# Ledger of designs, part 58: peptides against a protein of PDB entry 7BDX

Target 1, 212 residues: chain A of PDB entry 7BDX
Amino acid sequence: EMGAAACTLLWGVSSSEEVVKAILGGDKALKFFSITGQTMESFVKSLDGDVQELDSDESQFVFALAGIVTNVAAIACGREFLVNSSRVLLDTILQLLGDLKPGQCTKLKVLMLMSLYNVSINLKGLKYISESPGFIPLLWWLLSDPDAEVCLHVLRLVQSVVLEPEVFSKSASEFRSSLPLQRILAMSKSRNPRLQTAAQELLEDLRTLEHN

## One batch from the design tools (peptide; made by RFdiffusion4, then SolubleMPNN)

Design b1_p11_7_s3 (from b1_p11_7, 5 letters changed)
Fold by OpenDDE base, seed 4:
Structure b1_p11_7_s3 (fold): chain B 212 residues (1-212), chain C 212 residues (1-212), chain A 11 residues (1-11)
Amino acid sequence: as target 1 above (212 residues)
Amino acid sequence: as target 1 above (212 residues)
Amino acid sequence: SPVDTSPLPLA
């Protein structure tokens, strides 16, 4: 209970850039983010099947941890910190996203995907994530999720890759050969307007890349 | 481990007034401070004798909690919140300070005393604390501590009482009859300059009150 | 653009 409450408050205040700077300016940041990854990993490994008590203290705690990472990654110095000093955490997030089944732990997936998207705002972050083993298969695995918000944040991350020619060129062959085009086309017809728009934009970006 | 790390970071950032406002502006503040009191109480009740592993995760966690309360009380809106909405926490802090022996959990005592001092900056806070049952005996119990920082923060809290005629007048008879004058005189000769000064100032304030 | 998050409600 208390850990979840404290972590939730820390998550809330981490929406401030000044708070992110304060977190990172201390001597505890490295340890905190190391333990964060371990805690998230332990939680995911403890999951039996697809059932999740979303309102459990453990779940709330892990959501807050993922939220803090997202908010840190929303800030330029936070992205720099993660990519330089917390690569193990990024690797953990990528691994956990792969370990979770479609439809499993959707809220956690969304937060983790948002953190990766925020990291991808920096070219160095995007390079690191996209060069991770199995990154493209992971994107398609995640895009098979029935949840619209999971799919939306996958599409946004895919778009970050597609919009960087230097990064995209390294994976373009694999990307084109494995692209779940029918899935993306189905999303472009979704009743969720955010998902619909993101899928349409990605399809337009991909068409532009085919003609260039 | 993770709870202590998160709480420690929250403590660090709570030094900012804007962070205190953010904590209190959320819907979680009441629950957080309620659980804080319970957690601190549970920790103190678990102590066997005078031995404390100061570097244990549990100790660090409780220190961070007490530090957060102190930093909240350092801000005007935080004092208002504590006195209006978290009186149970203030009562818990007073109780725990009484339950601890001289020389026991000195760092925790210091943080708790600092929080009470900060609360006492507001007349409403000072009134509430000073009207608590056994408050004056508690001050003298705490002033018997061999630790100079504990004694310093007790003297500062005593000074807050002495400097408020409206508050002091209600307890003046008990205060004068039970005053550990020899102890305060000994502190005025301490090699600790902060303790020495605080004891001297208090003695001067008390002499002024005797002549008025 | 960066995406901020807000805390989930505690049960």
Scores: peptide ipSAE 0.018, ipTM 0.804, DockQ to the pose 0.114
Fold by OpenDDE base, seed 3:
Order: sequence, then C-alpha cells, then structure tokens
Structure b1_p11_7_s3 (fold): chain B 212 residues (1-212), chain C 212 residues (1-212), chain A 11 residues (1-11)
Amino acid sequence: as target 1 above (212 residues)
Amino acid sequence: as target 1 above (212 residues)
Amino acid sequence: SPVDTSPLPLA
C-alpha cells in the first residue's frame, strides 16, 4: 500500500521536466530504475496463476512505476539517461510485452508501449529498441491484441520505425514479409477514431515507401 | 526495496515548494499521509523485538517518509494541510516520540522532531501540537536523550513554545514546575555548538520571561 | 496529417 501511494505521488510530480531533471541528477536514479524493471517482471510473472485484481495495490504500484518511466522518457535528458544507463529496463519492458498474451494486463501494456514510444522519439532510443532481437515479431504479436489502445500504441511505434529511413532500411525486408496488412486495414476502419487515424496514416506512409 | 527507492526519490524532489504544492493539489495526498502514519507506527512497534538493522530498506523507507513530512511542513501551505487534513499523522508522530526510549531510533526521532518544529512555525500548528495531552512531559522525556541532535531539536521546539505568549501562557505553570533546568544548563556547556547555542538562547528567553 | 510526435506525459 505505502509503496503504491508513494509511487503514485512520484508519478504525478514526474510530469514536470524539472522534477525529471532532479530525479536524474541524484545518485539514486540508477538504483530506482534497476529495481523498477525487477518489480515489473515479478508482477508479470505472478499473472500466470490466479487473476490478480486489476485494482490491487500491487497493480497500482506497477502502473505508477510504468508511468514514471514514461514521464522520464518524455524528456530529452530522460531518454538519454534510459538508453545510456538503464538499458536493462528497456530490455525488460520489451521482454514483458512479449510474455503477456493478447488481452492480458492491457493497462500495463499501454503504459509500457507509451514509454517505448517516448524513447523512440530520439534516434538513439529508436535504434536501440528496433535492434532488439525479435522486435518486429513482437510488434505483430502486440498488434494481435483485441484492445484498441494497445493496437494504437503499437501502430505509433511502428510509425516511428517507418518514418526513420536509417532504422527502416535495416528491417525493411523482414517488415514487408511479415506485415499484418489485413489487420492494419481493418484498424483503418475502426470505430475508435485515434486507432482509425493511426492506421490510415501508417498505410499512407507505407504506400509512399513503396513508390520511393 | 522498491518502496524505499521511490520514497527516497520523492523525498529528494519534495525539497521544492512547487513539488509540495503539486503533491497537495492532487487527490492522493490524504491517502498518502494517512498510510505514512500507519507505516511509521508499524515500524516503531517492530523495534521492541530484534534490533532491526538501521540500514535496512525498511528503515530507509521510514526515514524517507519522515523526510517528506518534514519537507511538506517546511512550506506554509504544507503546514496548513497537515494541521487541517492530517492531524492523525501529527498525533501519530507525537505518540511515536513518546514510545521510543532515549537513544532508540535516533535518526527517526530527529526527522520527526524536525517535522514538528516545521509545523510549529505557524501559530495554528504550534497550538495544535502544544495542546496535545502530555506534550510538556513528552518534551522532557525527549530531552533526556543522550543524542545531541535529538536534544537540539527538542530545545528548538521548546523555544517555539516559549516565544509565543499565547501558547506559553496556557502551559506556563506546568512548564515552570517541570523544567529540567539542570539538563538545559548542562547543554549550554555542550561541545556541540548548535546544542550549546540553542540551550543558551532558551535560557536567555526564560530569564526574560521571569522578569516580565 | 502531420504525425503527432509529441511525448506522452502521464499524471
């Protein structure tokens, strides 16, 4: 309980760039982000058993942790810190996204995907994530999720790859061969307007790349 | 471990007035400070058994919690919040200071005393604390501590009472009858310069009050 | 439409 409350407050204040700088300027940041990854992993491993209550203090704690990572990644110096000094956390997030089944732990998936998207705003972060083993299969695994928010954030992450020629060129062959085109086309017809727009924009970007 | 790391980061950033305002402006503050008191109480109750390692994650967690309370109390709106909305926490801190023996859990005592001192800067906070049952006996109990920092912060809290005529007049009879004058005189001769100065100033203030 | 590349802060 106390940990969840403390992390929730820290999450709220971490929306400020100055607070992110203060977190990163201290000698405690490395330890915090190391334990964050371990805690998130332990939580995800606990899901293979009994349905943990989504509203448990443990779930709230993990959500707040993922929110803090997202807010740190929203700032340029935070992205730099994560890629330079907390790669294990990024690797953990990628692994956990693979371990979770479609429809499983949707809220955490969304937060982790938002964190990865924020990291991907910088070319260095995008390179690191996209060069992770099995990254493209992972994107398609995640795109099989029934949740529109999960799929939206996957499409945004895919778009970050497609819009960066240096990154896209490295994976273009695998990308084209495995692209779930019918799924993306279905999303472009979604009733969810954010998902619909993201799918349409990605399809337009892909068409542009085929003509270049 | 994770809770201690999160609280430590929150403690660090709570040194900013803007962060304190952000903490208090959210709907989570009440819950956080409620659980804080409960957590500190549980920790102190656990000390009656085996010597908990002072450097444990649990100790660090409780220190960070006490530090957050102190930083919130350092700000005018934070003092107002604590006295208006978190009186149970203040009552808990007073109780825990009474439950701890001289020389027991010194670091936590210092942090709790610093928190109470910060609350006492406002007349409303000082009134609330000083009107707590057994407050004067508690001050003398704490002043029996062998630790110079504990005694220093007790003297500062006593000075806050003595310098406020409205508060002092309510307890002046009990205060004068129970004053550990010889102990304070001994502190005015301490090798600790902060303790020496605080004891000397208090003795000067007390002499002034006897002539008025 | 221009792709929104804005970071996603959460509170």
Scores: peptide ipSAE 0.033, ipTM 0.809, DockQ to the pose 0.066
Fold by OpenDDE base, seed 2:
Structure b1_p11_7_s3 (fold): chain B 212 residues (1-212), chain C 212 residues (1-212), chain A 11 residues (1-11)
Amino acid sequence: as target 1 above (212 residues)
Amino acid sequence: as target 1 above (212 residues)
Amino acid sequence: SPVDTSPLPLA
C-alpha cells in the first residue's frame, strides 16, 4: 500500500519539468531506473496468465513506475537520459511489450507505449528503438491487441517511424513486406474516433511514401 | 528496494514548495499521510530492541516518509494541512518519540523532531503539540538521549514553547517544576558547538522569563 | 508532441 502511494505521488509530480530535472540531477537516478526495469519485468513474469488485479498495490506500483518513465520521456533532458544512460530500461520495455499477450495488462501496455513514443521524439531514441531486434514484428504483434487504446499508441509509434526518412529507409523493405494493411484499414473504420483518425493519417502518410 | 528508492526520490523533490503544493492539491494527500503514520508506527513497533539496520530498505523507506513530513511542514500550506487535516499523524509522531529509547533510531528521531519544530512555527501547530498529553515529560525523555543531534532538536522545540507567551503560560508551572536544568547546563558546555549554542540561548531565554 | 500521464486512482 504505502509503496504504491509514494510511487503514485512521485508519478503525479513528475508531470513537472522541474521535478524531472530534479530527479535526473541527483545521484539516485541511475539506480532508480535500473531497478524500475527489473521491477516491471518481475511483475510481468509473475502474471502467469492470471487475470491482472488492476487495483492491486502491485499493479498500482508498476503503473506508477511506467507513468514516471513516460513523464521523464516527455522532457528533452529525460529523453536524453533514457537514451544515453538507461538503454537497458528501453530494452526491458520492448521485451515486456513482446511478452504480453493481446488483451493482457492493457493499461501497462498503454503506459509503456506512451513512454516509447515520447522517446521516439528524440531522433537518437527513435534510431535506438527501431534498430532493436524484432521491432517491426513487435509492432504488428501489438497491433493485434483487441484494445483500441493499445492499438492507438502502436499506430502513433509506427507513424513516428514512417515520418523519419533516415529511420524508415533502414526498415522500409521489412515494413512493406509485413504491413498488416487490412488491420490498419479496419481501424480506419473503428467506432473509436481517435483510433479511426490515427489509422487514416497513417494510411495517408504511407500513400505519400509510395509515390516518393 | 524499489519502494524505498521511489519514496527517497519523492523526499528529495519535496524540498520544493511547488512540489509540496502539488502533493497537497491532489486528492491523494489525506490517504498518503494517513498511511504514512501507520507505516512509521508499524516500523517502530517491529524494532523489538534489535539494532536498527540503518541502511535497510525498510529504514530508508521510513526515513524518506519522515523526511517528506518534514519538508511539507517547512511550507506554510503544509503546516496548515498537517494541523487541520493530519492531526493523527502528529499524534503518531509524538507517540513514536515517546516509545523510542535513548540512542534508538537516532536518525528517525531527528527527522520527526524536525517535523514537529516546523509544525511549531504555526501558532495553531504549537498549541496543538504543546497541549498534547504528556508533552512536557516527553521533552525531558527526549533530552535524555545521548545523541547531540536529538538533543539539539529537542532544545529548539523547547525554545519554541518558551518564546510563545500564550503557549508557555499554559504549561509554565509544570515546565518550571520539571525542568532538567543540570542537563541543559551540561549541554551548554558540550563539545558540539551547535548544541552548546542552543543550550546557552535557551538558558538566556529562561532567565529573561524569570525576571518578568 | 510528448504525452504526459496522470496517476491512476489509488485503490
Scores: peptide ipSAE 0.019, ipTM 0.804, DockQ to the pose 0.116
Fold by OpenDDE base, seed 1:
Structure b1_p11_7_s3 (fold): chain B 212 residues (1-212), chain C 212 residues (1-212), chain A 11 residues (1-11)
Amino acid sequence: as target 1 above (212 residues)
Amino acid sequence: as target 1 above (212 residues)
Amino acid sequence: SPVDTSPLPLA
């Protein structure tokens, strides 16, 4: 209870750039983010089934942690910190996204994907996550999720890869050979307007790259 | 572990007025401060002896909570919030200060006394705490503490009472009849310069009030 | 652009 309440308040205030700088300017940030990864991992490993008590203190706590990571990654110095000093946390997020089944822990997946997207704004971050073992298969695994919001954030992350020629060139062959084109085309016809737009934009970017 | 780390970061960032406003501007502040009081109470009640594992996660967590309360009370809107919406927390702090023995939980006592001092800057807060049952005996109980820092903050809180004529007039008879004058005089000769100054200032203020 | 997050309601 109290931990979840404190963490939720920290999440709320971490929306400020100045608060993110204050978090990172302290000598406790490294320990905090290392324990964050361990806590998130422990939570996911303790899940016995697809039914989460989403309203539990533990769930709220882990959601707040994922929210804090996202807000840190929203800031330039936060991205640099994560990429330089908290790579294990990024590895943990990638691993957890792979460990979760389609439809499992949807809200947590969204938050983790939002954090990875924010990290991907940094070229060094994008390079790091895109060169992670199994990254391309992971994207397609995540794109099989029935949840439109999960799929939306996957498409945005895929777009970050596609829009960076240096990154895209390294994985272009694997990307093209495994691309779930029919799935993306289906998403471009979604009734969800955000998912529809993201899928359309990605399809346009992919078409542009085929002509260059 | 994770809760203590998150709470410690929240404590650190709560030194900012803008962060305090952000904490209080959310719909979660009331619940947070209610649980804070309960957590602090539970911690103190779980102490089996005078020896605290000061380096424990639980101790660090409660210290961070007390630090957050202090930082909230350092801000005008925070004082108003505590006095209007979180009186139970103030009552809890007063109770815990009474429950702890001389020399027991010194660091926590200091943080709690700092929070009460900050609350006492507000006339409404000063009225509230000074009209609390057993407040004057509590001050003298706390002034029996062997720790100079505890005693310093007690003297500062006593000074806040003495410097407010409307508050002092209500308790002046009880205050004068129970005042540990010899103890305060001894503190005015302390080798601790902060304690010495606070005791001297209080003695000067008391002398000034005897002549009016 | 970076994505900000808002806290979920406390349980």
Scores: peptide ipSAE 0.019, ipTM 0.806, DockQ to the pose 0.133

Design b1_p11_7_s4 (from b1_p11_7, 5 letters changed)
Fold by OpenDDE base, seed 2:
Structure b1_p11_7_s4 (fold): chain B 212 residues (1-212), chain C 212 residues (1-212), chain A 11 residues (1-11)
Amino acid sequence: as target 1 above (212 residues)
Amino acid sequence: as target 1 above (212 residues)
Amino acid sequence: MPVDQSPLKPA
């Protein structure tokens, strides 16, 4: 209980840029983010057996960890830190997103996807994650999720790739050949207005790139 | 490991007044400080059997919790919060200081004493702790500790009581009758300059009060 | 260009 409570408070205060700078300026940041990856991985691996109550202290703990990573990645210096010093954590997040089934751990998926999106704001971060083995298949796997919020954040990440010529050019052939166009078109008709808008914008961006 | 790391980071960032305000402005503060007391109590109760390695994750966790309380108490709004809303935590700290033997958990004692000293800066806080049953005997018990840093922080707390007429007047008879004068005199000759100075100042303050 | 996502608050 106490660990989850402390980590939740740390998540809350990490919404401040000054707190992110304080975390990163300390000597403990590297260790913290290394253990974060290991902890998240251990949690996801444990899900195969017991229906971990989503409201368990363990779940809350992992959500708080993912929230902290997201908040760190929301700040320029935090993105730089993650991309330069915590690449193993990024690799772990990509792995865990692949290991989770559709509909499984929706809240955690959303937080991890938000962290990857924030990392993608940094060109170096975007290059790193997009050059990860299996990245494009992973995006399409994640778009198979029944949850609208998961799909929304996947679409946003896809859009960040598409909008960066230096990244998109490297993967354009694979991207075009494997694009789940029918799925994205279905999302453009979603009752969820945020998902609908994101899918429409992505479709427009893709059309623009085909004509250039 | 991860819980201790997260709590340690929370301790580090709680050195900022703005972070303390953020912690207290949230809906989770009351629960956090309630569980903090319980966690610290459970830890101290567990010490009777296994020589808990002082460097254990559990020890680090409890030290971080005590550090957070100390940092909260260093801020005016934090003192007000503790005195108004977390009195059970203050009671727990007083209890734990009594339960620990001389030389036992020195680092934790120092942190808890620092928190009580910070609380004592608030007149309402000083009144609350000084009116706690067994407070004066507790101070003398703590002065029997072989550690100079423990004794230093006890002397500072004693001094805060002595320097407040509204508090000292209520306990002056018990204080004078039980004062470990020889122990304080010995501390005024300590090789530790901080302890020496604190003991000398307290002796001067006591002499001044006898002549008024 | 992608815009910075706002920092999250705990639920």
Scores: peptide ipSAE 0.031, ipTM 0.835, DockQ to the pose 0.127
Fold by OpenDDE base, seed 4:
Structure b1_p11_7_s4 (fold): chain B 212 residues (1-212), chain C 212 residues (1-212), chain A 11 residues (1-11)
Amino acid sequence: as target 1 above (212 residues)
Amino acid sequence: as target 1 above (212 residues)
Amino acid sequence: MPVDQSPLKPA
């Protein structure tokens, strides 16, 4: 309980840029993010198909950790730190997103996807994650999720790749050959307005790339 | 390990007033400080005379918790919160300071004493802690500690009481009858300059009160 | 270009 409470408070205050700078300015940040990856991995490995008590202290603890990573990645210096000094954490996030089944650990997936999206704002971050083994298949795996929020954040991450010519050019062939077009088209008809808009925008971006 | 790391980061960033305000502005603060007291109590009860691994994750975790309390109490709104909404935590700190033997858990004692000192800056806080059962005997018990930092922070807390006429007048008889004058005089000859100065200042304050 | 994701608060 105490760990979850402390991490939850740290998550809340990490919404401030100054707090992120303070976290990263200390000598403890590297260790913290190293342990964060290990903790998230241990949690995901423990799930082994059991009904996750969404409200368990452990779940809340891991959600807070993922939230901290997201908030750190929302700030320029935080993105730089993650991409330069905590790549193992990024690798862990990518791995865990692949290890989770569709519909499993939705809230955690959303937070992890948000963190990757924030990292993708930096060209270095986008390059790093997009060049990770199995990245494109992972995107499509995640787009198979029944949850609209998961799908939304996947589409946003896909958009980040598509809108960066230097990155997209490397993956363009694989991307085009594997694109789940019918899935994206289905999302463009979603009742969820955010998902609908994100899918429509991505379809427009893709059309623009076919004409160029 | 992860709990200790998170609490350590939270402790570090709680040195900022804005972070303290953010912590207290949430609906999680009350629960956090409630659990904090329980956690510190459980830790102290577990010591049962065993050589505390000063470097244990549990020790570091509790030190960080005490540090957070200290930093919260360093800010006006934090003092108000503790005195109004988390009195049980203050009671726990006073209890734990009494339960610990001289020379035991020095670092934790220092942090707890610093928190009480910070609380004592508010008249309401000073009144509350000074009116706690056994407060004056507790001060003298703590002054028997062989550690100079413990003694320093006890002297500072004693000074806070002595310098507040409204509070001191209530305890003046007990204080004068039980004052470990020879111990304070010995501290005024300490090689530790901070302890020496604090003891000398307190002796001067006491002399001033005898002439008034 | 992607826009910064706004910082999250605990749910």
Scores: peptide ipSAE 0.028, ipTM 0.833, DockQ to the pose 0.127
Fold by OpenDDE base, seed 3:
Structure b1_p11_7_s4 (fold): chain B 212 residues (1-212), chain C 212 residues (1-212), chain A 11 residues (1-11)
Amino acid sequence: as target 1 above (212 residues)
Amino acid sequence: as target 1 above (212 residues)
Amino acid sequence: MPVDQSPLKPA
């Protein structure tokens, strides 16, 4: 698919801040990110049927789209754009993360989680994401994934919540009552050093909050 | 189509030299430009059937592809890449310019002619294009177009040939014997000032060559 | 504090 090739090139160049600014400075950015959400949704809905090959042009296209969103969200002006003008895309990403089963579409989950993490660096973005209906259950659903990279990026997003008092205070009761502590403890003993470190840091942050 | 939206964004950012370098610095550039030629060919072949709406996602996608090629060819390293590594794409552009009837797909013709003109700034590119079988008949076929912009860009490409002695000498006999002089003279009287100027300059260049 | 994710390049 020519679309996958073009989108993959756009993903590569979107690693530049100046390219992100150029993408967002045009009148076509809104339409692009709207259709991005629709395309990702269509792909995920197609997974219940035929075993789409992970290396298909369609999967590569969706990976590139998710990668572009991640790169846009890595830039301050990109976070502002997504939070102010592309909330439907954020809603779609949250929905799709819920629709995917543990072990299903691991690479796409990681890309989507990375985009949400980048959005969470903006306090307005973190507020928007964390106030989404079912956000806490979604985090725990995602922590049930057997993939260490999925779990790592979930823990990073959980840490963004825990480290922001304004956000954590709103969900602290639900968070404390539903926290999969045994799962996080198991991750702190993981052979994956990045997962191990992320789980240990989160456990330390949680202990600090219990003593406050 | 998501592909059209992504490709249009890539077209916009490809106006930057740094973005062109980034596109070409990746391992995906060759595949992208190969599929670009195939996609443009498929589009042009589809025109003999259903009246494809000029404003369709498909037409917009092909315009964006042709625009990207033009922007790449506007940069020195991009010209080198196309001439050294994407000759099949140049062959495809020449073929498609021949397949399109006068007045057919004017915007696409202009974009393709602009890309060829940009390639012609590189002497190696000019040699490659001008040595293509039927290149001179193709120029005259394109000069029969009723559109002033098509004719303008043909005249610019003709001028690239006329101003390069190494290239012009190889085709001078065919050029002189087939030159649509009356058509060029008519263009020198055009109400389009850009077309008028280009035709006048070419006529002056040709007079200079007849006296040498 | 959250740290900016480094921009991804296609694999």
Scores: peptide ipSAE 0.034, ipTM 0.836, DockQ to the pose 0.129
Fold by OpenDDE base, seed 5:
Structure b1_p11_7_s4 (fold): chain B 212 residues (1-212), chain C 212 residues (1-212), chain A 11 residues (1-11)
Amino acid sequence: as target 1 above (212 residues)
Amino acid sequence: as target 1 above (212 residues)
Amino acid sequence: MPVDQSPLKPA
């Protein structure tokens, strides 16, 4: 209980750039983000058993941790820190996104995808994420999710890859051969306006790349 | 482990006034400080058993909680919040200070005394603390501690009482009859300059009150 | 280019 409460407060205050700088400027940041990955992993592994209530202290704790990572990644120095000093956390997020079934832990998936998107704003971060083993299959696995918010954040991450020639060129063949085009086309007709827009923009970006 | 790490980061960032305002401006502050008191109480009650290592996750967690309370109390709106909305926490701190033996949990005692001192900067806070049952006996109990830092912070709190006529008048008879004058005189000769100064200042304040 | 995502508030 107390851990979740403290972590939730830390999540709330981490919305400030100055707080992110304070977190990272201390000697405790490395340890914190190392344990964060371990805690998130432990939680996801526990889900194969009893249906943990989404509102449990453990769930709230992990949501707060994922929220903190997202807020850190929203800041330039935070992205740099994660990419330089906490790569294991990024690897853990990618792994956990692969381990979760479609429709499982939607809120956590969204937070993790948001954190990865924020990391992808940094070219070094984008390179690191996109060069991770199984990255492209993972994107398509996640795009099979029935949740529109999950799919939206997947499409945003895909767009980050497509819009960076240095990154896209390395995966272009695999990307083109495995692209779930029909799925993306279906999303471009979604009643969810954010999902519709993201899918349409990605389709336009892909068409532009085929003509170059 | 993760709870202690998150709470320690929250302690670190709570040194900022803006972070204290953010903590208090949310809907979670009341719950957080309620659970804080419970957690501190649970920890102190656990000490009657096995010698818990001072460096345990539990100890670090409770130190961080006490540090957060201290930092909140260092800010005007934080003092107001504690005195208006979290009196149970103040009661808990007073209780726990009474439950701990001389020389036991020195670091926690110091943090709790610092928080009470910060609360005492607010006249309403000083009134609340000083009107608590057994407050004067508690001060003398704490002043029996062999630790100079504990004694220093006790003397500072005593000084806050002595310097406020509205407060001191209510307890003046009990204070004069039970004052450990020989102990304070001994502290005024301490090799610890901070303790020496605090004891000397208090002795001067007391002499001034006897002539009025 | 990807645009910075605003920091999240607790749900």
Scores: peptide ipSAE 0.035, ipTM 0.837, DockQ to the pose 0.126

